# Peptides against a protein of PDB entry 6D0Y, part 80

Target 1, 225 residues: chain A of PDB entry 6D0Y
Amino acid sequence: ETEDHLESLICKVGEKSACSLESNLEGLAGVLEADLPNYKSKILRLLCTVARLLPEKLTIYTTLVGLLNARNYNFGGEFVEAMIRQLKESLKANNYNEAVYLVRFLSDLVNCHVIAAPSMVAMFENFVSVTQEEDVPQVRRDWYVYAFLSSLPWVGKELYEKKDAEMDRIFANTESYLKRRQKTHVPMLQVWTADKPHPQEEYLDCLWAQIQKLKKDRWQERHIL

## One batch from the design tools (peptide; made by RFdiffusion4, then SolubleMPNN)

Design b2_p17_1_s4 (from b2_p17_1, 6 letters changed)
Fold by OpenDDE base, seed 4:
Structure b2_p17_1_s4 (fold): chain B 225 residues (1-225), chain A 17 residues (1-17)
Amino acid sequence: as target 1 above (225 residues)
Amino acid sequence: SEVEELRKKLLEEVEKL
């Protein structure tokens, strides 16, 4: 009964209520903290599950984890370890959509002071290093680049503020890979939008251009990625 | 965003405890 109650509270946080989101998050953090001695494993599993299955609440749950980590530092570490295990499992199962979302979630945890910036940089270095592996499918290389680039809207600002030189190196390696990789055929079609016409572009090249623009704009989002 | 502002506020409050 108590476990079911915790599940309900965790799943429903951030939904419309009579209380503010601030009050709800603080309240839930307090409840979960108090129950950690008895239900730590269950709480960890629940948080991992909602982190995986409710992408629309990414920032809500990263904030919640941030609050919990501030109250119980060891819990934050255990949660990150669980998420990394889940990421590895998702990759082994070829669940790339789940995997990329987990990377984004971990990225946003940097903003919540759960993951240190150097640790996230190291993860991204590892991702981009896959592009240098020999005799691996390009789909593997492309995915790790995609996972890296698509996570930068959440964490790029923080990482460049603290690790600009390392990030520049990662960017250089990424750019080098994108220039030399095989590209799928893109039809010679020009797409007209309400704002301006643009040619069709290969998806990673398009993403790269968007991230470069975001970087140029000092990581202030002014466009839809 | 509203969430980012809220996050900053909440984290600052918790750090003071």
Scores: peptide ipSAE 0.198, ipTM 0.825, DockQ to the pose 0.036
Fold by OpenDDE base, seed 5:
Structure b2_p17_1_s4 (fold): chain B 225 residues (1-225), chain A 17 residues (1-17)
Amino acid sequence: as target 1 above (225 residues)
Amino acid sequence: SEVEELRKKLLEEVEKL
């Protein structure tokens, strides 16, 4: 395969074709596996790029990486390392939108057996621990909490199945922080009805309530968060 | 979801090889 061809295949996976998505993903995984000896670096770069730039295909690419990891465990590890490096770079550049998306991507990789549940729990423990640091801007502390909570729709079920006690501790610490933090007014696009009156909430408080409901519903989504 | 079912199926198949 040529580099241009690989790029085309990776970028177009999940789009409408004559074949099923299953067939396309399996086929692409096979092609990429076969080309790793010659194009590993290029394939890594391409996958990192699409993982960052095509959020609409998040589950497609995490699945693809999962398939590749199953065939080549070392490659999966290298990919995760590259994504972690990219996350660090995004944070250094104050690109919080990219950073939070990368955390969600990594979270979904747990479901693809690329990242172990304990490793993801450790990451979230580290995130929430930032709330306890002194001389850290609240915007930074808030982001880590946001990154944690907003990733739970993808990985909360898996983490609670394997690490419920640790997750409960993280939740307790998160709740404690949310109670003591300075609240900022953020307009929310929600309709309040007379039947369900509730005050407008700050974005993290709103997200917390949504995640608590999701947890109560055993991580089965009823509505788009 | 369809993606979740597909993921489970494909991963299981690959792991058996």
Scores: peptide ipSAE 0.188, ipTM 0.818, DockQ to the pose 0.037
Fold by OpenDDE base, seed 1:
Structure b2_p17_1_s4 (fold): chain B 225 residues (1-225), chain A 17 residues (1-17)
Amino acid sequence: as target 1 above (225 residues)
Amino acid sequence: SEVEELRKKLLEEVEKL
């Protein structure tokens, strides 16, 4: 069946082959473009599925979507809408690990010219604004900050190039929150030794420090992109 | 990065179509 064939092609892209990744992605984009008139819904569902379940192939699939969007100008918008729906469903189901991967995926779509930088900035503004919500658990506030910060390795460079002032404001708000939030002591996760050159930090403080360093290094991250 | 260069090349090629 054609649908089964599409599933196989999408799931296997980026795997070791005799052809280059470039050739494989271009080829697959062409196949999917040709099948969009008949199988758009199926293709959308498949791409959403691999985006959720195969985080190790994030950059491969965002690139594929970028290529498809370039070939079919309407597809990117429909895909993003589907991903946002999936993000909402993940949050509703309390699947926060899936949700953060989806946020990272959306973030990387900015680099593929599928999502505009201002739209991503707006999303992150919304995330960080949760820190100002009243009568909500800190775990909720922490998660949205985590989702924001942990996505910046994929999109921080582009966002600062396009919206530096807005990003600085988001950073200031984030820093303010991190300074005032309650830091829960979790002894079982702490690795302490008298000879440790650097004290162990709480996970969000640690992530913040890493992102600040990444920003200082002009967002150079060879392990991500 | 390698990925960034690949994306740049691929997207530029597609945009030329």
Scores: peptide ipSAE 0.181, ipTM 0.812, DockQ to the pose 0.036
Fold by OpenDDE base, seed 3:
Structure b2_p17_1_s4 (fold): chain B 225 residues (1-225), chain A 17 residues (1-17)
Amino acid sequence: as target 1 above (225 residues)
Amino acid sequence: SEVEELRKKLLEEVEKL
């Protein structure tokens, strides 16, 4: 395999093919595993790149990484390390859009048996702990809470199955913060009009309510999105 | 759902290797 060919294979996985997605993912994992001795660095870079740039293929690439991790544990670890470095860089640069997606990606890697549930819990503990820091702007605190909550649709079930007590503590801390934080009223365009006026809910409060409902529903989505 | 099922199957198969 050439580097160009590997790039093409990685970028195009999940697209229309004569074969099933299952077959394609398994096949690609095999190809990449075989080429790791010669192209590990390139493959690592490519996977990190597509993981960041192709959010529409999140579950495809997390699954691929899961397969690779099962075949080559060290490579899986290196990939996670690279993604964590990227997350740290994005946070330092205040690139919140990239950062939140990376958190979601990492969250889904728990489902792929690439990241252990306790490690993800620890990450979320660190995020929510920012709300307790003295000299941190609220906008930053809000983002960490947002990053945590918005990632739970991907990993909440697994984390509560493995670390229910710790998750409950994180939830309690989150709830406490949400109650005491300053709320801003930002006018939003109301696309849907009803006969009766409906108050607009603050975005974090809204997200919190959604996550609480999801939790109550045992992390099963009721609506096909 | 489909992805989850696929993921589970694939991971199980790989782990058997």
Scores: peptide ipSAE 0.194, ipTM 0.821, DockQ to the pose 0.037

Design b2_p17_2_s1 (from b2_p17_2, 7 letters changed)
Fold by OpenDDE base, seed 4:
Structure b2_p17_2_s1 (fold): chain B 225 residues (1-225), chain A 17 residues (1-17)
Amino acid sequence: as target 1 above (225 residues)
Amino acid sequence: KEEERKKAIEELEKLAS
């Protein structure tokens, strides 16, 4: 495969096909693995790029990386390293939108067996521990809580299956923080259900309520048609 | 390589520190 062709394959994966997505991803993983000896750097860069720039294909690329990681553990590691490095750079650059997305991406990599669940729990413990920091801006504390909560739709089920006690502690600490933090009272629309209307709340409180509901629903999301 | 991966994960675990 040529470099240009690899780019096309990577960018277009998940689009309309007569074959199943799983089959296509498996096929692509095989192609990419075979080309790693010649195009590892290019493939790595491409995957990092699409992972960051195509959020609509998040689960496609996490799955692809999972398949590649299974085939070539070292390459999977290099990808993880690159994404973590990018996350660190995003935080340093105060690019919090990119950062939170990368946290979500990394979270979904847990489902793809690329990152161990205990490591993700440890990361989230570290995030929530920021709420205990003194003499720091609330926005810092809020962001890490937001990053944690907003990632749970992707990984909450897995983390509770593996580390329920630790997750409960994180939740307790989060709840405690949310109760004592200064409220901005920025309206946020909660998930609407016909049986239970939700008033607009402060964005973190709103997210918290939604995550609590998700947790109560055993991490099964209802898709809005 | 595996050690580098491990190191990266450790950094992730301490990202907020």
Scores: peptide ipSAE 0.703, ipTM 0.963, DockQ to the pose 0.019
Fold by OpenDDE base, seed 3:
Structure b2_p17_2_s1 (fold): chain B 225 residues (1-225), chain A 17 residues (1-17)
Amino acid sequence: as target 1 above (225 residues)
Amino acid sequence: KEEERKKAIEELEKLAS
């Protein structure tokens, strides 16, 4: 494969095909593995780029990376390292939208057996521990809680299956923080149309309620968050 | 190489620190 062809294959995976997505991903993983001796750096850069810039294909690329990781563990490690580095850079640059997306991406890599569940739990423990930091802006505390909660749709099931006790502790700490944090009341247009009007909830409180419902539903989504 | 992965994961676990 030429470099240009590899770019095309990687960028277009998951698009319309006569074959199943699973078969296409398996095929592409095989092609990429075969080309690693000659194009490892190029493939790595391409995968990192599409992973970051094509959020609509998040699960496609996490799955692809999972397949590659199984074929070439070292390459999988290099990819993980690159993504973690990018996450750190995003945080340093105050690009919190990219950062939270990367957290979600890394979270889904747990489902793809690229990152171990205990490591992800440790990361989230670290995130929620920020709520206990002194002399830091609440926005910092809120963001890490947000990053944690907003990632659970992608990894909550796996984490509770393997680390239920630890996750319960994280949830308890999160709940405690949400109860004691200062809430800002912003005039908002009521978007909900229902026979019975209900008050607008603060964003994190709303997200918390949604995640609690998701947890109650055994992490099976019945609605789009 | 495996050590590099391990180190990266350790950094991830302490990302908020």
Scores: peptide ipSAE 0.703, ipTM 0.962, DockQ to the pose 0.019
Fold by OpenDDE base, seed 2:
Structure b2_p17_2_s1 (fold): chain B 225 residues (1-225), chain A 17 residues (1-17)
Amino acid sequence: as target 1 above (225 residues)
Amino acid sequence: KEEERKKAIEELEKLAS
């Protein structure tokens, strides 16, 4: 494949096709693997780019990387390394929106067997441990909790299946923090369309409630993203 | 190569530190 064609294939994967998505991804993984000897750097750059810039295709590209990782473990490692480096750079640049997305992306890589579940648990333990830091801005504590919670739709099931005890501890620490954290002082809005008034919850409290519900539902989402 | 991957993962595990 030419470099231009590779770019097209990578960018358009997951779009409407007569074949199944899995078949297309398997095929593309094979094509990319075959071209790694000649175009590794280009392919790596392309994958990193689309992974970062096309959030709507998150699961498509994590799956593709998973397939590539299975075929070429070293390449998978280089990709992971590149994404982690980007995450670190995003944090240093205070680009927290990009950072949280990258955390989600890396989280989904656990499902694709690219990152080990214990490593992700360790990362989240590290995130939640920030809540115990003294003399740091609450925004720092809140962000890491947000990054943790907002990633669980992509990896919560896998982590609880393999590290339930550790995850329970993380959840307990998270809950404790959410109960004691200072909330923004804004007028509480209530939705009166239901039988009982539904108070407008703070964003982390709302997210926590959603994650608790997701956990209760055994991490099964009603809508396919 | 594996060592580089391992190192990156270790950095990820300590990202918030």
Scores: peptide ipSAE 0.701, ipTM 0.962, DockQ to the pose 0.019
Fold by OpenDDE base, seed 1:
Structure b2_p17_2_s1 (fold): chain B 225 residues (1-225), chain A 17 residues (1-17)
Amino acid sequence: as target 1 above (225 residues)
Amino acid sequence: KEEERKKAIEELEKLAS
């Protein structure tokens, strides 16, 4: 395949087709594997680019990477390394929206058997441990809690299946922090009824409530978080 | 290669440190 054709294939995967998405991804993984000897660097760059720029295709590209990782473990490793480097660069550049998205992407890679569940648990333990840091801005503590909670829709089920005790500890620490942190009061949209208006919630408190409900629902998402 | 992956994962686990 030519470089231009590879770009087209990678960018257009998941679009409407007569074949199933699963079959298309398997086919593309085979094509890419065959071209790695000649186009590894190009393919790696393309995958990193689409992973970052097309969040609507997050699960498509994590699945593709999972398939490639199974075919060529070394290439899968290089991709993981590249994404971790990008995450570190995003944090360094204070691009926190990109950073949180990359955390979600890496989280979904656990489902695709690219990153081990225990490693992701360790990362989240590290995130929540920031809440115990002294002499740091609360915004730092809040961001890591946000990054943790906002990633659970993609990986919470898997982590609880394999590391339930550790996850419960992380949840307990998170809850403790949320109870003791200083809350900011900002205008928010509320659902009102004639009988009882819904109380105004701080953003992290709202997210926490959503995640608690998701957990109770056995990680079956019933609403948009 | 596998060692490089391992190192990257370890860095991820300590990302907030």
Scores: peptide ipSAE 0.705, ipTM 0.963, DockQ to the pose 0.019

Design b2_p17_2_s2 (from b2_p17_2, 9 letters changed)
Fold by OpenDDE base, seed 1:
Structure b2_p17_2_s2 (fold): chain B 225 residues (1-225), chain A 17 residues (1-17)
Amino acid sequence: as target 1 above (225 residues)
Amino acid sequence: SAEEKKKAIEELEKLAK
């Protein structure tokens, strides 16, 4: 395959097709594997790019990477390394929107057997440990909690299946932090019922409540977070 | 390589530091 053709294939995967998505991904993984000897760097760059720029295709590309990792473990490793490097760069550049997305992407790679569950748990332990840092802005502590909680819809089930005790500890620490953190009261639009106003919650408290419900529901999503 | 992947994962575990 030519470089241009590879780009087209990678960018268009998951779009309307006569074949199933699974079949298309398997086929593309085979094509990419065959071309790795000649176009490894190009393919790596392309995958990193689409992973970052096309968040609507997150699960498509994590699945693709999972398939590639199964075929070529070394390439899978290089991809993970590249994504971790991007995450570090995003954090360094204070690009927190990209950073949180990358955390979510890496989280879903656990489901695709690219990253081990214990490693992700360790990362989240490290994230939540930021809440214990002194002499730092609360926004930093809040962000890492947000990054953790907002990723759980993608990986919480797997992590609890593998590391329930550690996850419970992380949850306890998170809950403790949320109780003691300073909350800002920002006026928001309220939904009114005939008898009672809709409760207004701070964004992290709201997310926490959603995640607690998700956990209670055994990580089966019943609503959009 | 597998070793590089292992190292990358170790870096992931230390991201917030």
Scores: peptide ipSAE 0.269, ipTM 0.868, DockQ to the pose 0.020
Fold by OpenDDE base, seed 5:
Structure b2_p17_2_s2 (fold): chain B 225 residues (1-225), chain A 17 residues (1-17)
Amino acid sequence: as target 1 above (225 residues)
Amino acid sequence: SAEEKKKAIEELEKLAK
């Protein structure tokens, strides 16, 4: 395959086809594997780009990377390294929206057997430990809690299956922080009128409640968060 | 390489520090 054709294949994966998505992903993984000797760098760059720019296809590309990792372990490692580097750069640039998305993407890679569950747990332990930092802006502490909680819909089930005790500790620490943090009023775009059935909630408290419900439901998502 | 992947994962675990 030519570089241009590879770009087209990678960008358009998941679109309507006569075959199942799973079959298409397996096929594409095979094509990409065959072309790694000649186009590894290009393929790596393309995958990193679409992973960042096409969030609607998050699970498609994490699955694809999982398949590639199974075929070529070294390539999987290089991809993870690239994504971690991008996350660090996003944090340094104060691009928190990109950073939180990258955390979510990395979280879903656990389900695809690219990143080990214990490693992700360790990362989240470090995230929540930021809440214990003194003399730092609350926005920093809040962001790491947000990054943790907002990623759990993608990886919470797997982490609790393998590291339940550690996850419970992280949850306890998170709950403790949420109870003692300063609450602020943030403007919200709501569909409900002034007579909405539910009172206004602070965004982290709201997210916490949603995650607690998801956990109670054994991570079976029945409602859109 | 496998070693590079191991190092990358270690860096992931140390994020936020």
Scores: peptide ipSAE 0.267, ipTM 0.868, DockQ to the pose 0.020
Fold by OpenDDE base, seed 2:
Structure b2_p17_2_s2 (fold): chain B 225 residues (1-225), chain A 17 residues (1-17)
Amino acid sequence: as target 1 above (225 residues)
Amino acid sequence: SAEEKKKAIEELEKLAK
């Protein structure tokens, strides 16, 4: 494939087709693998770009990378390295929106067998350990908890299957932090639903409740979080 | 390479520090 054509193929994957998404991804992975000897750098850049700029296709591109990693482990490694570098840069630049997305992306790469579960657990342990840091802004602690919790829909099942004890510890620490963290002093709005009235929860408390429910449901999503 | 990936993963594990 020509370089321009590769760009088109990568950008348009997952769009409406007569074939299944799985077939298209497998086909594209094959095409990309074949062109790696000549266009590795370009393909790597393209994948990194679309991974970052097309969040609506997160699972498509993580799956594609998973397929590529299975075919070419070294390329998978280079991609992971690039994404980790980008995450570090985002954190350094205080681009927290991009950073949290990248954490989710990396999390789903675990689900796609690109990153090992224990490594992701270690990362999340470090994230939650920020809650134990003294003399740091709460916004920092909150963000890392948010990044952790908001990534679990993509990787929670895998992590609990592989590292349940460690995950339980992380959860316990998270829960402890959420109970003791400072919350807004603004009067809470009571939300009336068809089921029952309840106070409007703070965003982390709300997310925590959602994740706890997801965990209770054995990480089977029943509706969009 | 595999070694580079290992190194990258190690960096990932050290994030937030």
Scores: peptide ipSAE 0.263, ipTM 0.867, DockQ to the pose 0.020
Fold by OpenDDE base, seed 3:
Structure b2_p17_2_s2 (fold): chain B 225 residues (1-225), chain A 17 residues (1-17)
Amino acid sequence: as target 1 above (225 residues)
Amino acid sequence: SAEEKKKAIEELEKLAK
C-alpha cells in the first residue's frame, strides 16, 4: 500500500461503513501490521498525529493501538513512548490543554491493555504528590489534581479493580488538598438564569463531587461529565 | 522493543517529578 492510502485508512477509521466499527478496527490493525515492515515510521507518525488532533476519536484510536499492541508489542511500545514524549513536551511548554488530553488518552490505553494499571496508578500518585510541593504556584497543584480527576472517567474502574487501596490513598490526599487549597471567588454572571440565580461551584470542587458520585456508582456513567 | 516500552512506561510513572 502507498503512504497516502495508509493515511486515508487511519484518518477515516470509525466513519460510516457497512461493517461494524469493531470489524473495521480489526481489519485496519491487520493491514497496518502487515505494512509495518515497510512503513513503520509512517504509521507511527500517523497514529500519533491522529491521536492528538482528533480527540473525538479517542476511544477509536486507543482501541486500534490496543489491537496493534496485541499483534506487535514492540510497535505498541514505540507508540506509547511517542505519546509520553509528547506529554512531556506539552508539560514543558505549559500546554495544559494538550497535556490533560494526553493524560486521558494514556489513561484509556490502560483499558486497552497497552499500559499496565499499576503504572498509571504510580503516575497519578506522582501527580497528586505535586500538591505537597512547596514554593510552587497553586495553579500547578490544581492542574495535576485536575488531570488526575478528569482522567478517572476513562480509567477509574480499572484502577480500583486492581489497586483499590492505592487509589483510596490518592483520593484521601486529593480530598485533603481540596479542603485546604485557596478557592477562587469570582462574581457570578447570571446570563441564562437571571430570574433564578444560583451559585456556581468552583471547578475542582465540582469535578471532585462528580468523581465521588461516579465512584459511588461503581464507575458507571449515566451521563457525560 | 520490549525494553524500550518498559523504559517508556517507567518514564510515564515518573511524570510530574
Scores: peptide ipSAE 0.266, ipTM 0.868, DockQ to the pose 0.020

